# Ledger of designs, part 43: peptides against a protein of PDB entry 4Y8H

Target 1, 196 residues: chain A of PDB entry 4Y8H
Amino acid sequence: TSIMAVTFKDGVILGADSRTTTGAYIANRVTDKLTRVHDKIWCCRSGSAADTQAIADIVQYHLELYTSQYGTPSTETAASVFKELCYENKDNLTAGIIVAGYDDKNKGEVYTIPLGGSVHKLPYAIAGSGSTFIYGYCDKNFRENMSKEETVDFIKHSLSQAIKWDGSSGGVIRMVVLTAAGVERLIFYPDEYEQL

## One batch from the design tools (peptide; aimed at target 1 R19 K33)

Design b2_p29_7 (made by RFdiffusion4)
Pose (drawn by RFdiffusion4):
Structure b2_p29_7 (pose): chain A 196 residues (1-196), chain P 29 residues (1-29)
Amino acid sequence: as target 1 above (196 residues)
Amino acid sequence: LATDDDTIAHEREIMEDQEEYLEEKLEEE
């Protein structure tokens, strides 16, 4: 997997490849790794497909219940629910999850939750097996308060490289845009991003 | 995403390294 989330001027963008692996076999070339847990709180999933889906379903359930009793949860609250599940079940889970959301007060936020269940709040986050190949690129090219178009390009170029080098990444690049304007789904095909 | 056991084990090993790297990078900052 190759996944990332990036905060910018108007909010946050999540991005991911679409490859699911079963050994060297590509079990699914059009996977959606970007998953809603609330209207404007989404996550990027990496690691075990089964673990991350089970976790995301539980988190969506908790936040739906939270919304019924107390109103809209913060992005930090959503990340805390993911952490509680990942940390308390660290022996049985293989889940690398990035949580990203938009709050009108807090604007865009990104929390990354690596294997052990620790929580890290960051301007941007990269994860998944393909992310190793773009630490150098992303650290060199990221800046705070980028525009929407600049952020789409940063993610497109970054995941393009992660897919190029990582055999466990590929297919299409999916992105989810989170702003006060709502939610936008973007998709970019190989003929576009490969030759970047 | 991984679906079979060997691939999930391999992805876990990668995540361990990535977590250590992330902790070191944050400490340096």

Design b2_p29_7_s1 (made by RFdiffusion4, then SolubleMPNN; from b2_p29_7, 13 letters changed)
Fold by OpenDDE base, seed 1:
Structure b2_p29_7_s1 (fold): chain B 196 residues (1-196), chain A 29 residues (1-29)
Amino acid sequence: as target 1 above (196 residues)
Amino acid sequence: LAVDEESIKKERKIFEEQEKKLKEKLEKE
């Protein structure tokens, strides 16, 4: 798995590969690793699909309940809920989660929740087995307040590199763009990013 | 080795089909 989330001028973009793996086996089926927990709060999931989906479902429920009582939750609130659940279930989780969201007050925000249940707010985050191969690239090429197009390009190139070197990453690259304008899903196919 | 364009197209079609299914699922939620 290769996942990342990047804050930019107008909000935040989440990105993920889609390869499904079970041990040494690479399935032909693809996985949607970008999951909505609120209108403009999403997460990237790595590791056990079933376990992380269960966490995301619980978070979604909590945020819905929160919304009904207090109004729209902040991204930080969502990250806090994730952190708590990941910490409580740390013995069963095999990988981390990246939480990203947009609101008018805080703009785009990214929180990474690695194994162990810690939480870190960052301008961008990468995770998954493929992330090991792109730390250097991301560090060199990330810039704050990029345009949407620049950010899409950055994520596309980053994940393309991760997929190139990580056998557990592949398939399509999916992105979710969160801005004041709304939510937008993007998809890029292997023939589009392998040549980068 | 030369890239098999036909193979690439076939692979894309598979992914497109999966994407369609995903969209349909999301619309039901």
Scores: peptide ipSAE 0.331, ipTM 0.800, DockQ to the pose 0.021
OpenDDE base, seeds 2, 3, 4, 5: peptide ipSAE 0.225, 0.133, 0.260, 0.312; ipTM 0.745, 0.679, 0.767, 0.795

Design b2_p29_7_s2 (made by RFdiffusion4, then SolubleMPNN; from b2_p29_7, 10 letters changed)
Fold by OpenDDE base, seed 5:
Formats: structure tokens, sequence, C-alpha cells
Structure b2_p29_7_s2 (fold): chain B 196 residues (1-196), chain A 29 residues (1-29)
């Protein structure tokens, strides 16, 4: 798995590969590793798909209740809920979660929740088995307040490099763009990103 | 690894079908 979320001028973009793997076996099916928990609050999931999906489902339900009682939750609030659930279930979780969201007050925000249930606010975050191969590339090429197009390219190139070296990553590159304008889904195919 | 246009097109079609199935599954959840 290779996942990342990147803040930019107008909001935040989440990106992920789609490869489904169990042990050494690469399944033909694809996995949606970008999961909605609120209108403009999403997460990237790695590791145990079933366990992280259960967490995301609980968070989504919690945020729906929160909205009905207190209004739209902040990304920080969502990250806090994830943090608590990940901490409580740390013995069963095999990987972390990246939380990303947009609101008019805070703009795009990214929170990473690694194993153990800690939470860290960052301008961008990478995770998954493929992330090991792209720390250097991301550090060199990330810039704050990029345009949408620049950020898409950054994520595409980053994940392409991760997929190149990580056998557990592959398939399509999926992105979700969160801005004031709304939510946009993007998809890029192997023949496109492998040429980068 | 370079692929010919026909192979690329076939690969894209497979992924598109997989994405459609995934979208359907997500909509049912």
Amino acid sequence: as target 1 above (196 residues)
Amino acid sequence: LALDEETIAREREIFKKQEELLEKKLAEE
C-alpha cells in the first residue's frame, strides 16, 4: 500500500494505490483506500482492510451524530475520534490512518495516526509499505501552497515511485480533492503513471 | 517495461471494470 495526503493552496488532496494483497498473493480485485467519513473529511487506510474499515465506519457514524448535535465537525475533531479508536484497538491494527479534510476556517489539514494511536498534524503525510521508498523524493519536491495541478502531479509522481519499488502497491492511483468548491475524484492508470 | 497500445487498452478496460464494481459495492454499503 502507498497512501498520502497533501495540503495545498486551495485545500487538500488524498492519494492512494489500489492493489489488494494478502500475504504474498496479489489479488485481482482492487481496494478503495480513500474513505469518506464526512462530506469534506476523508481518510487514507493501510494495513488490515477489515479493521480499518470498521474504524472508519464508527468514525463516520460518530461524525454524523456530532453534526446533528453541534454542526459540522472540524478535521481536528475527526482526527481525535480516529486517534481514540486506533488507540483502543491498537492490538488489532497493523497499520496507521491518514485523516485529511477541508473547511473554510482551517482550509486543508492533514493528520497522521500511526500504529499506537498517536496523532500528528503535518502539511503532508505518507504511509503504507510503499512510503518507505519516497520519503526522500517527497521531502525534496513538496512545497507549501502549491496549485491543484502541481499537487496532483506531486502525488502522482510520488506514488508512481512508491509503486515502482513496492510489490505491495500498484493498480490505479486514486485521488480525492477537497476544496471550497466541493469534492472531486481522480483516477490514473498504470500506463500513465509508469511513464513518469 | 513498455507495453503496446493494444495491451495498454486492455489493461485500462480491466481496471475500469474493477472500478465500476467497486463503486457499486461502495454505493450498497
Scores: peptide ipSAE 0.285, ipTM 0.797, DockQ to the pose 0.021
OpenDDE base, seeds 1, 2, 3, 4: peptide ipSAE 0.100, 0.164, 0.092, 0.122; ipTM 0.609, 0.716, 0.630, 0.669

Design b2_p29_7_s3 (made by RFdiffusion4, then SolubleMPNN; from b2_p29_7, 15 letters changed)
Fold by OpenDDE base, seed 1:
Structure b2_p29_7_s3 (fold): chain B 196 residues (1-196), chain A 29 residues (1-29)
Amino acid sequence: as target 1 above (196 residues)
Amino acid sequence: LELDDESIAKAREIFKEQEKRLEEELKKK
């Protein structure tokens, strides 16, 4: 798995590969690693799909309740709930989660929740087995306040490199763009990113 | 994965803390 989220001038973009490994075979089918917990609060999930889905469901429920009582929750609020659930279950979870969201006050924000249940606010975050291969590339090429197009290219190139070296990553690259304008889904196929 | 009640309760505590902060912010407006 290779996942990442990147803040940019107008918001935040989440990206993920779609490969899943089970037993002795690799499946390149489209796997949902980008999950909505609120209109403009999403997460990237690595590790156990079932485990992280359970956590995401709980977060989604609480955020819905929050919205009904207080209005739109902040990305930090969502990250806090994720953090606590992951921390309390750290001995039973093999999961990394990146929380990303947009609101008019805070703009795009990214929170990473690695194994152990800590939470870190970052301008961008990478995770999954493929992330090990792209720390250097991301550090070199990330810039604050990039355009949407620049950010898409950054994520595409980053994940392409991760997929190249990580046998547990592959398939299509999926992205979710969160801005004031709304939510946009993007998809890029192997023929597109393998040449990068 | 089925989370235990204690884990859920802790998450709710964090959630409620954020709610209180928001309420305080709204009162200042």
Scores: peptide ipSAE 0.019, ipTM 0.388, DockQ to the pose 0.032
OpenDDE base, seeds 2, 3, 4, 5: peptide ipSAE 0.019, 0.006, 0.008, 0.015; ipTM 0.372, 0.236, 0.263, 0.361

Design b2_p29_7_s4 (made by RFdiffusion4, then SolubleMPNN; from b2_p29_7, 9 letters changed)
Fold by OpenDDE base, seed 1:
Structure b2_p29_7_s4 (fold): chain B 196 residues (1-196), chain A 29 residues (1-29)
Amino acid sequence: as target 1 above (196 residues)
Amino acid sequence: MAVDDETIAAEREIMLKQEERLKKKLEEE
């Protein structure tokens, strides 16, 4: 898995590959590793497919309940719910989560929740087995307050490199753009990103 | 994304290393 979320001038963009891995073989199954938990709060998932899906489902439910009582939750609130679930169940879960969201007050925000269930707010986050290969690249190329196009390119190049070196990453690159204008879904195919 | 126990275990080991790296980086900031 190769996943990342990047804050930019107008919001935040999440990105992920789509490969599913089983044993020594590449599964033909395509996994959507970008999961909606609220209208403009999404997460990137790494680790166990079942564990991360279960967590996301629970968070989505909690945020729906929250919305009914208090209105739209903040990204921080969502991250807190993820954190509580991941931390309290860390011994029984294999989950790495990046929470990203947009609201008018806080703009784009990114929270990374690694295996141990800690939570860290960052301008951008990378995770998954493929992220090991792109720490240096991301550190050198990330800039704050990029444009949408610059951010898409940054994520596209980053994940392309991750996929190139990580056998557990591949397939299509999916992105979700969260801004005041709404939610936009992007997809890039191997023929395109392999040429970068 | 891993679906079988063996692959999940392997992924877990990678994640542990990544978490350690992250913690170290954040401590240095």
Scores: peptide ipSAE 0.576, ipTM 0.908, DockQ to the pose 0.867
OpenDDE base, seeds 2, 3, 4, 5: peptide ipSAE 0.017, 0.017, 0.567, 0.023; ipTM 0.354, 0.355, 0.904, 0.432; seed 5 fails the geometry check

Design b2_p29_8_s2 (made by RFdiffusion4, then SolubleMPNN; failed a check: the pose's geometry; its pose is not in this set)
Amino acid sequence: SEKERRERERRAREEEERRRQELLAAQRL

Design b2_p29_8_s3 (made by RFdiffusion4, then SolubleMPNN; failed a check: the pose's geometry; its pose is not in this set)
Amino acid sequence: EKEEEERRRRRAEEEARRAAEAAAASQRL

## One batch from the design tools (peptide; aimed at target 1 T20 T21 G47 T52)

Design b2_p30_1 (made by RFdiffusion4)
Pose (drawn by RFdiffusion4):
Structure b2_p30_1 (pose): chain A 196 residues (1-196), chain P 30 residues (1-30)
Amino acid sequence: as target 1 above (196 residues)
Amino acid sequence: STEELEFIREEDAELSERATELAEAGEETL
């Protein structure tokens, strides 16, 4: 997989490829790795498809119950629920998850949760097998408070390279935009991003 | 900050190894 989340001026954008792998075979070329756990709290999933889906479903359930009793949870709270599940079950899980959300007070936030269940709050985060190939590119090209269009381009160009080099990434590039204006789903096809 | 980023990338690499093993065993990975 190749996944990332990026904070910017108006909030946060999540991005991912759409490849599911069963060995070298592509079990699903149009996978949606960007998953809602609350109206404006979403995650990017990597690692085991089964583990990350089971985790996201539980987290969505906890946050729905949290909302019924205490109102809208913070993005930090959502990341903490993911961590509790990933850390406490670290021996049985293969889940690399990035949590991203929008709060009116806190604007855009990104938390990355690597394999061991540790939590890291960052301006942007990249993960998945394809992310190794774009550490150099992303570190060189990321800046804080980018516009929506600049952020879409940064993610598009970054994941385009990760897909180019990583055989375990491919298909379409999916993005989810999180701002005070609501939620926007974006998709970019190979004929566009390949020749960038 | 550098040590934190290295730590994250190390655990990502370990995740990738595990995900490869799962995929080779016939399970789906992302």

Design b2_p30_1_s1 (made by RFdiffusion4, then SolubleMPNN; from b2_p30_1, 15 letters changed)
Fold by OpenDDE base, seed 5:
Structure b2_p30_1_s1 (fold): chain B 196 residues (1-196), chain A 30 residues (1-30)
Amino acid sequence: as target 1 above (196 residues)
Amino acid sequence: MEEIREEIRRENEELARKSKELADAGEEVL
């Protein structure tokens, strides 16, 4: 897996490869790793498919209840729910989550919740087995307040590099753009990103 | 900040290792 979320001028973009693995079997499942938990709050998933799906389902339910009672939750609130589930169950979970969301007050925000169940608010986050190969690239090329186009390009190049070196990453690159204008889904195929 | 970055990296690497172990045991991983 190679996943990332990047804050930018107008919001936040989540990106992921689409490869899943079971033993020697590799599948490219397009929509598995970027998961909606609220209209403009999404997550990137890494680790056990079952564990991360269960966590995301629980969070989605909690945020729906929250919305009905209190209005739209903040990204921080969503990250807190994820953190509680991940930390309290850390001994029984194999999960890494990046939470990303947009609201008019806080704009784009990113929270990373690695295996230990800690939570860290960052301008951008990378995770998955492919992240090992792109820490240096991301640190060198990330800039705050990029345009949408610059951010899409940054994510595309970053994930392309991760996929190039990580056998557990591949397939399509999927992105979700969260801004005041709404939610935009992007997809990039190997023929495009492999040549970068 | 650097300490946090290194901790995240270490935990991500550990997650990758554990995920591979699960996959090798027949579980689906991302």
Scores: peptide ipSAE 0.728, ipTM 0.960, DockQ to the pose 0.881; fails the geometry check
OpenDDE base, seeds 1, 2, 3, 4: peptide ipSAE 0.727, 0.724, 0.727, 0.725; ipTM 0.960, 0.960, 0.960, 0.959; seeds 1, 2, 3, 4 fail the geometry check

Design b2_p30_1_s2 (made by RFdiffusion4, then SolubleMPNN; from b2_p30_1, 14 letters changed)
Fold by OpenDDE base, seed 5:
Structure b2_p30_1_s2 (fold): chain B 196 residues (1-196), chain A 30 residues (1-30)
Amino acid sequence: as target 1 above (196 residues)
Amino acid sequence: MEEEKKKIREENKKLAEKSRELAAAGEEVL
């Protein structure tokens, strides 16, 4: 897996590859590693498919309840729910989560929750087995307050590099753009990003 | 901040290792 979320001028973009692994077979199962937990709060998933799906489902439920009682939750609130689940169950979970969301007050925010269940607010986050290959690239090329187009290109190039080196990453690159204007899904195919 | 980044990277590495173990055991991993 190669996943990332990047804050930019108008919000946040999540990106992921689509490869899943089961046993000896690398299945190009088009699994959506970008999961909605609220209208403009999404997450990137890595690790156990079952564990991360269960966590996301629970968070989605909690945020629905929250909305009914208190109104739209902040991204920080969502990250706190993820953290509680991941930290309390850390001995029984194989999960890494990046939470990203947009609201008018806080704009785009990113929280990464690695295996230990800690939470870290960052301007951008990368995770998954492919992330190890792109720390240097991302650190060199990330800029705050990029345009949408610049951010899409940054994510596309980053994930392309991760996929190039990580056998557990591949397939299509999916993105979710969260802004004041709403939610936009993007998809990029190997023929496009392998040439970068 | 550098210590935080280092810790995240170490945990990401551990997650990747555990995920490979789960995959080898027949579980679907991302």
Scores: peptide ipSAE 0.721, ipTM 0.961, DockQ to the pose 0.896; fails the geometry check
OpenDDE base, seeds 1, 2, 3, 4: peptide ipSAE 0.718, 0.717, 0.721, 0.719; ipTM 0.960, 0.960, 0.961, 0.960; seeds 1, 2, 3, 4 fail the geometry check

Design b2_p30_1_s3 (made by RFdiffusion4, then SolubleMPNN; from b2_p30_1, 14 letters changed)
Fold by OpenDDE base, seed 5:
Structure b2_p30_1_s3 (fold): chain B 196 residues (1-196), chain A 30 residues (1-30)
Amino acid sequence: as target 1 above (196 residues)
Amino acid sequence: MEEEKKKIREENKKLAEKSRALAEAGEEVL
């Protein structure tokens, strides 16, 4: 897996490859590693498919309840729910989560929750087995307050590089753009990003 | 900041290793 979320001028963009692994088979199962937990709060998932789906489902439920009682939750609130679940169950979970969301007050925000269940607010985050290959690239090329197009290109190049080196990453690159204007899904195919 | 980044990277590495083990055991991993 190669996943990332990047804050930019107008919000945040999540990106992910689509490869899944089961046993000896690397299946290019088009698995959506970008999961909605609220209208403009999404997450990137890595680790156990079952564990991360269960966590996301629970968070989605909690945020729905929250909305009914208190109004739209902040991204920080969502990250807190993820953190509680991941930290309290860390001994029984194989999960890494990046939470990203947009609201008018806080704009785009990113929280990464690695295996230990800690939570870290960052301007951008990368995770998954492919992330190890792109720490240097991302650190060199990330800039705050990029345009949408610049951010899409940054994510595309980053994930392309991760996929190139990580056998557990591949397939299509999916993105979700969260801004004041709403939610936009993007998809990029190997023929495009492999040439970068 | 650097210490935080180091910790995240270490945990990401551990997650990758654990995920590979689960995959080898027949579980679907991302």
Scores: peptide ipSAE 0.724, ipTM 0.962, DockQ to the pose 0.894; fails the geometry check
OpenDDE base, seeds 1, 2, 3, 4: peptide ipSAE 0.720, 0.719, 0.724, 0.722; ipTM 0.961, 0.960, 0.961, 0.961; seeds 1, 2, 3, 4 fail the geometry check

Design b2_p30_1_s4 (made by RFdiffusion4, then SolubleMPNN; from b2_p30_1, 15 letters changed)
Fold by OpenDDE base, seed 3:
Structure b2_p30_1_s4 (fold): chain B 196 residues (1-196), chain A 30 residues (1-30)
Amino acid sequence: as target 1 above (196 residues)
Amino acid sequence: MEEEKKKIEEENKKLAEKSKELAAAGEEVL
């Protein structure tokens, strides 16, 4: 897996590859690693498909309940729910989560929740087995307050590099753009990103 | 910040290894 979320001028973009692994077989099963937990709060998933789906489902439920009682939750609130679940169950979970969301007050925010269940607010986050190959690239090329197009290109190039070196990453690159204007889904195919 | 980043990187590496083990056991991993 190669996943990332990047804050930019107008919000946040999440990106993920689509490869899943079972045993020795690489399934190019188009599993969506980008999961909606609220209208403008999404997560990137790494690790156990079952564990991360269960966590996301529980968070979605909690955020729905929250919304019914208090209105739209903040991204920080969502991240706190993820943290509680991941930290409290850390001994039984194989999960890495990046939470990203947009609201008018806080704009785009990114929270990464690695295996230990800690939570870290960052301008951008990368995770998954492919992330190991692109820390240096991302640190060198990330800029604050990029345009949408610059951010899409940054994610596309970053994930392309991760996929190039990580056998557990591949397939299509999916992105979700969260801004004041709404939610936009993007997809990039191997023929496009392998040439980068 | 550098220490925090390093810790995250280490946890991500651990997760990758655990995920490989799960996959070897027949579980679907991302």
Scores: peptide ipSAE 0.713, ipTM 0.958, DockQ to the pose 0.894; fails the geometry check
OpenDDE base, seeds 1, 2, 4, 5: peptide ipSAE 0.712, 0.708, 0.711, 0.712; ipTM 0.957, 0.956, 0.957, 0.958; seeds 1, 2, 4, 5 fail the geometry check

Design b2_p30_2 (made by RFdiffusion4)
Pose (drawn by RFdiffusion4):
Structure b2_p30_2 (pose): chain A 196 residues (1-196), chain P 30 residues (1-30)
Amino acid sequence: as target 1 above (196 residues)
Amino acid sequence: AFVEEDEERKEEMEEWKEEEMEKVKEKFEE
């Protein structure tokens, strides 16, 4: 997989490829790895498809119950629920998850949760097998407070390279935009991003 | 990679998810 989330001027954008692998076979070329756990709290999933889906479903359930009793949860709270599940079950899980959300007070936030269940709050985060190939590119090209268009381009160009080199990444590039204006789903096809 | 697992692993994850959701339900009932 190749996944990332990026904070910017108006909020945060999540991005991912659409490849599911079963060995070298591509079990699903149009997978949606960007998953809602609340209206404006989403995550990017990597690792085991079964583990990350089971985790995301539980987290969505916890945050729905949290909303009924205490109102809208913060992005930090959502990340903490993911961590509790990933850390306490670290022996049985293969889940690399990025949590991203929009709060009116806090604007865009990104938390990355690697394999061991540790939590890291970052301006942007990249993960998945394809992310190794773009640490150099992303560190060179990321800046804080980018516009929406600049952030879409940064993600598009970054995942385009991760897909180019990583055989375990491919298909379409999916993005989810999180701002005070609501939620926007974006998709970019190979004929566009390949020749970038 | 984003890996698809076999049926055994998918069933284990469904069972585990159900147990964790019951714990979360009990927490909010208290």

Design b2_p30_2_s1 (made by RFdiffusion4, then SolubleMPNN; from b2_p30_2, 12 letters changed)
Fold by OpenDDE base, seed 5:
Structure b2_p30_2_s1 (fold): chain B 196 residues (1-196), chain A 30 residues (1-30)
Amino acid sequence: as target 1 above (196 residues)
Amino acid sequence: AFTAEDEETKKKREELKKKEIEKVKEEFEK
């Protein structure tokens, strides 16, 4: 898996590969590792597909109830819910989560929650087995307040490099753009990103 | 790796969801 989320001038973009593995081989299934937990709060998932889906479902339900009582939750609130679930169940779950969201007050925010169940707020985050290959690239090329197009290109190039070297990453690159204007899904196929 | 679901993980998922959803309900009923 190669996943990332990047804050930019107008909000935040989440990105993920789509490869699924079963044991020692690559499954035929192409998975969507970008999951909605609220209108403009999404997450990137790595680890167990079942574990991370369960966590995301619980968080989504939690945030629905939260909304009914208190109004739209902040991205920080969502990250806190993820963190508690991951931490309290860390002995029984294999889950790496990046939470990203947009609201008018806080703009785009990114929180990474690794396997241990800690939470870290960052301007951008990368995770998954493919991330090990692109820490240097991302550190060198990330800039604050990029345009949408610059951020899309940054994520596309980053994930392309991760996929190139990580056998557990591949398929299509999916992105979700969260801004004041709404939610936008993007998809890029191997024929495009392999040539970068 | 992003592992595909098997029967064991599916069962674990459903049990976890059931448990945690009940906790969430209790939290918001206070």
Scores: peptide ipSAE 0.355, ipTM 0.861, DockQ to the pose 0.842
OpenDDE base, seeds 1, 2, 3, 4: peptide ipSAE 0.331, 0.342, 0.285, 0.258; ipTM 0.848, 0.855, 0.827, 0.809

Design b2_p30_2_s2 (made by RFdiffusion4, then SolubleMPNN; from b2_p30_2, 13 letters changed)
Fold by OpenDDE base, seed 2:
Structure b2_p30_2_s2 (fold): chain B 196 residues (1-196), chain A 30 residues (1-30)
Amino acid sequence: as target 1 above (196 residues)
Amino acid sequence: AFTAEDEETIEKRKKLAEELKEKVKKKFEE
């Protein structure tokens, strides 16, 4: 898996590969690792497909009830719910989560929740087995307040490099753009990103 | 890596999720 979320001038973009593994084998299954938990709060998932899906489902439900009673939750609130679930169940779950969201007050925010259930707010986050190959690239090329196009390119190039070196990453690159204008889903196929 | 799991494991996790959702529901009923 190679996943990342990047804050930019107008919000935040999440990105993920789609490869699924079964033990030492590459599965034919293509998975959407970008999951909605609220209108403009999404997450990237790494680790156990079942575990991370369960966590995301619970968070989505929590945020629905929260919205009904208190109004739209902040990204920080969502991250807190994720953190609590991951921490309290860390002995039984294999889950790495990046939470990202947009609201008018806080703009784009990114929270990374690695195994163990800690939470870290960052301007951008990378995770998954492929992330180990692109720390240097991301550190060199990330800039604050990039344009949408610059951020899409940054994520595309980053994930392309991760996929190139990580056998557990591949397939399509999916992105979700969260801004004041709404939610936009993007998809990029191997024929495009392999040429980068 | 993103590991696919068998249907039995998936169902177990779904059940756990439902149980936890009930706990969440109770929290908001207070």
Scores: peptide ipSAE 0.324, ipTM 0.853, DockQ to the pose 0.837
OpenDDE base, seeds 1, 3, 4, 5: peptide ipSAE 0.147, 0.171, 0.297, 0.310; ipTM 0.742, 0.753, 0.840, 0.846

Design b2_p30_2_s3 (made by RFdiffusion4, then SolubleMPNN; from b2_p30_2, 17 letters changed)
Fold by OpenDDE base, seed 5:
Structure b2_p30_2_s3 (fold): chain B 196 residues (1-196), chain A 30 residues (1-30)
Amino acid sequence: as target 1 above (196 residues)
Amino acid sequence: SFTAEDEETRKKREELKKKLIEKVEEEFAK
C-alpha cells in the first residue's frame, strides 16, 4: 500500500494505490483505500482491510451522530475519533490511517494515525509499505501552498515512485480533492504514471 | 499490505463493528 494526503493552497488532496494482497499472492483488485467519513472528511487506509473498514464505518457513524447534535465536525474531531478507536483497540487492530479534511475555518488539514494509535498533524503525510521508498522524494519536492495541479502532480510522482519499488503497491492511483468547491475524484492508470 | 477480506476476516470485522457501535452509542447517550 502507498497512501498520502497533501495540504495545498485551496484544500487537501488524498491519494492511494489500489493493490490488495490476498493470501500468498498479490491481487490486482481495484481497491478503494480512500474512504469518506463525512462530506469533506476522508481517510486513507492501510493494513487490514477489515479492521480499517470497521474503524471507518464507526467513525462515519460517530460523525453523523455528532453532526446531528453539534453540527459539522472539524477534521481534528474526526482525527480524534480515529485515534481513540485505534489506540483503545490497538491489540486487536492492524490499522494505519491518514485523516484529511477541509472546512472554511481550518482549510485543508492532514492527521496521520500510525499503528499504535498516536496522532500527528502534518502539512502532508505518507504511509503504507510503499512510503518507505519516497520519504526523501517527498521531503525534497513538497512545498507549502501548491496549486491543485502542482499537488496532483506531486502526489502522482510520489505514488508512482512508491509503486515502482514496493511490490505491495500498484494498480490505479486514486485521488480525492477536498476544497470549498466540493469533492472531486481523480484516477490515473499505470500506462500514465509508470512513464513518469 | 492492504489485505483483502475473507470470510473469517469479515466476521471479525462485524463483531468489532458491533462492539464499537455500542461504545459510540454509550458516549452519545451521556
Scores: peptide ipSAE 0.144, ipTM 0.744, DockQ to the pose 0.737
OpenDDE base, seeds 1, 2, 3, 4: peptide ipSAE 0.098, 0.127, 0.128, 0.123; ipTM 0.737, 0.737, 0.747, 0.733

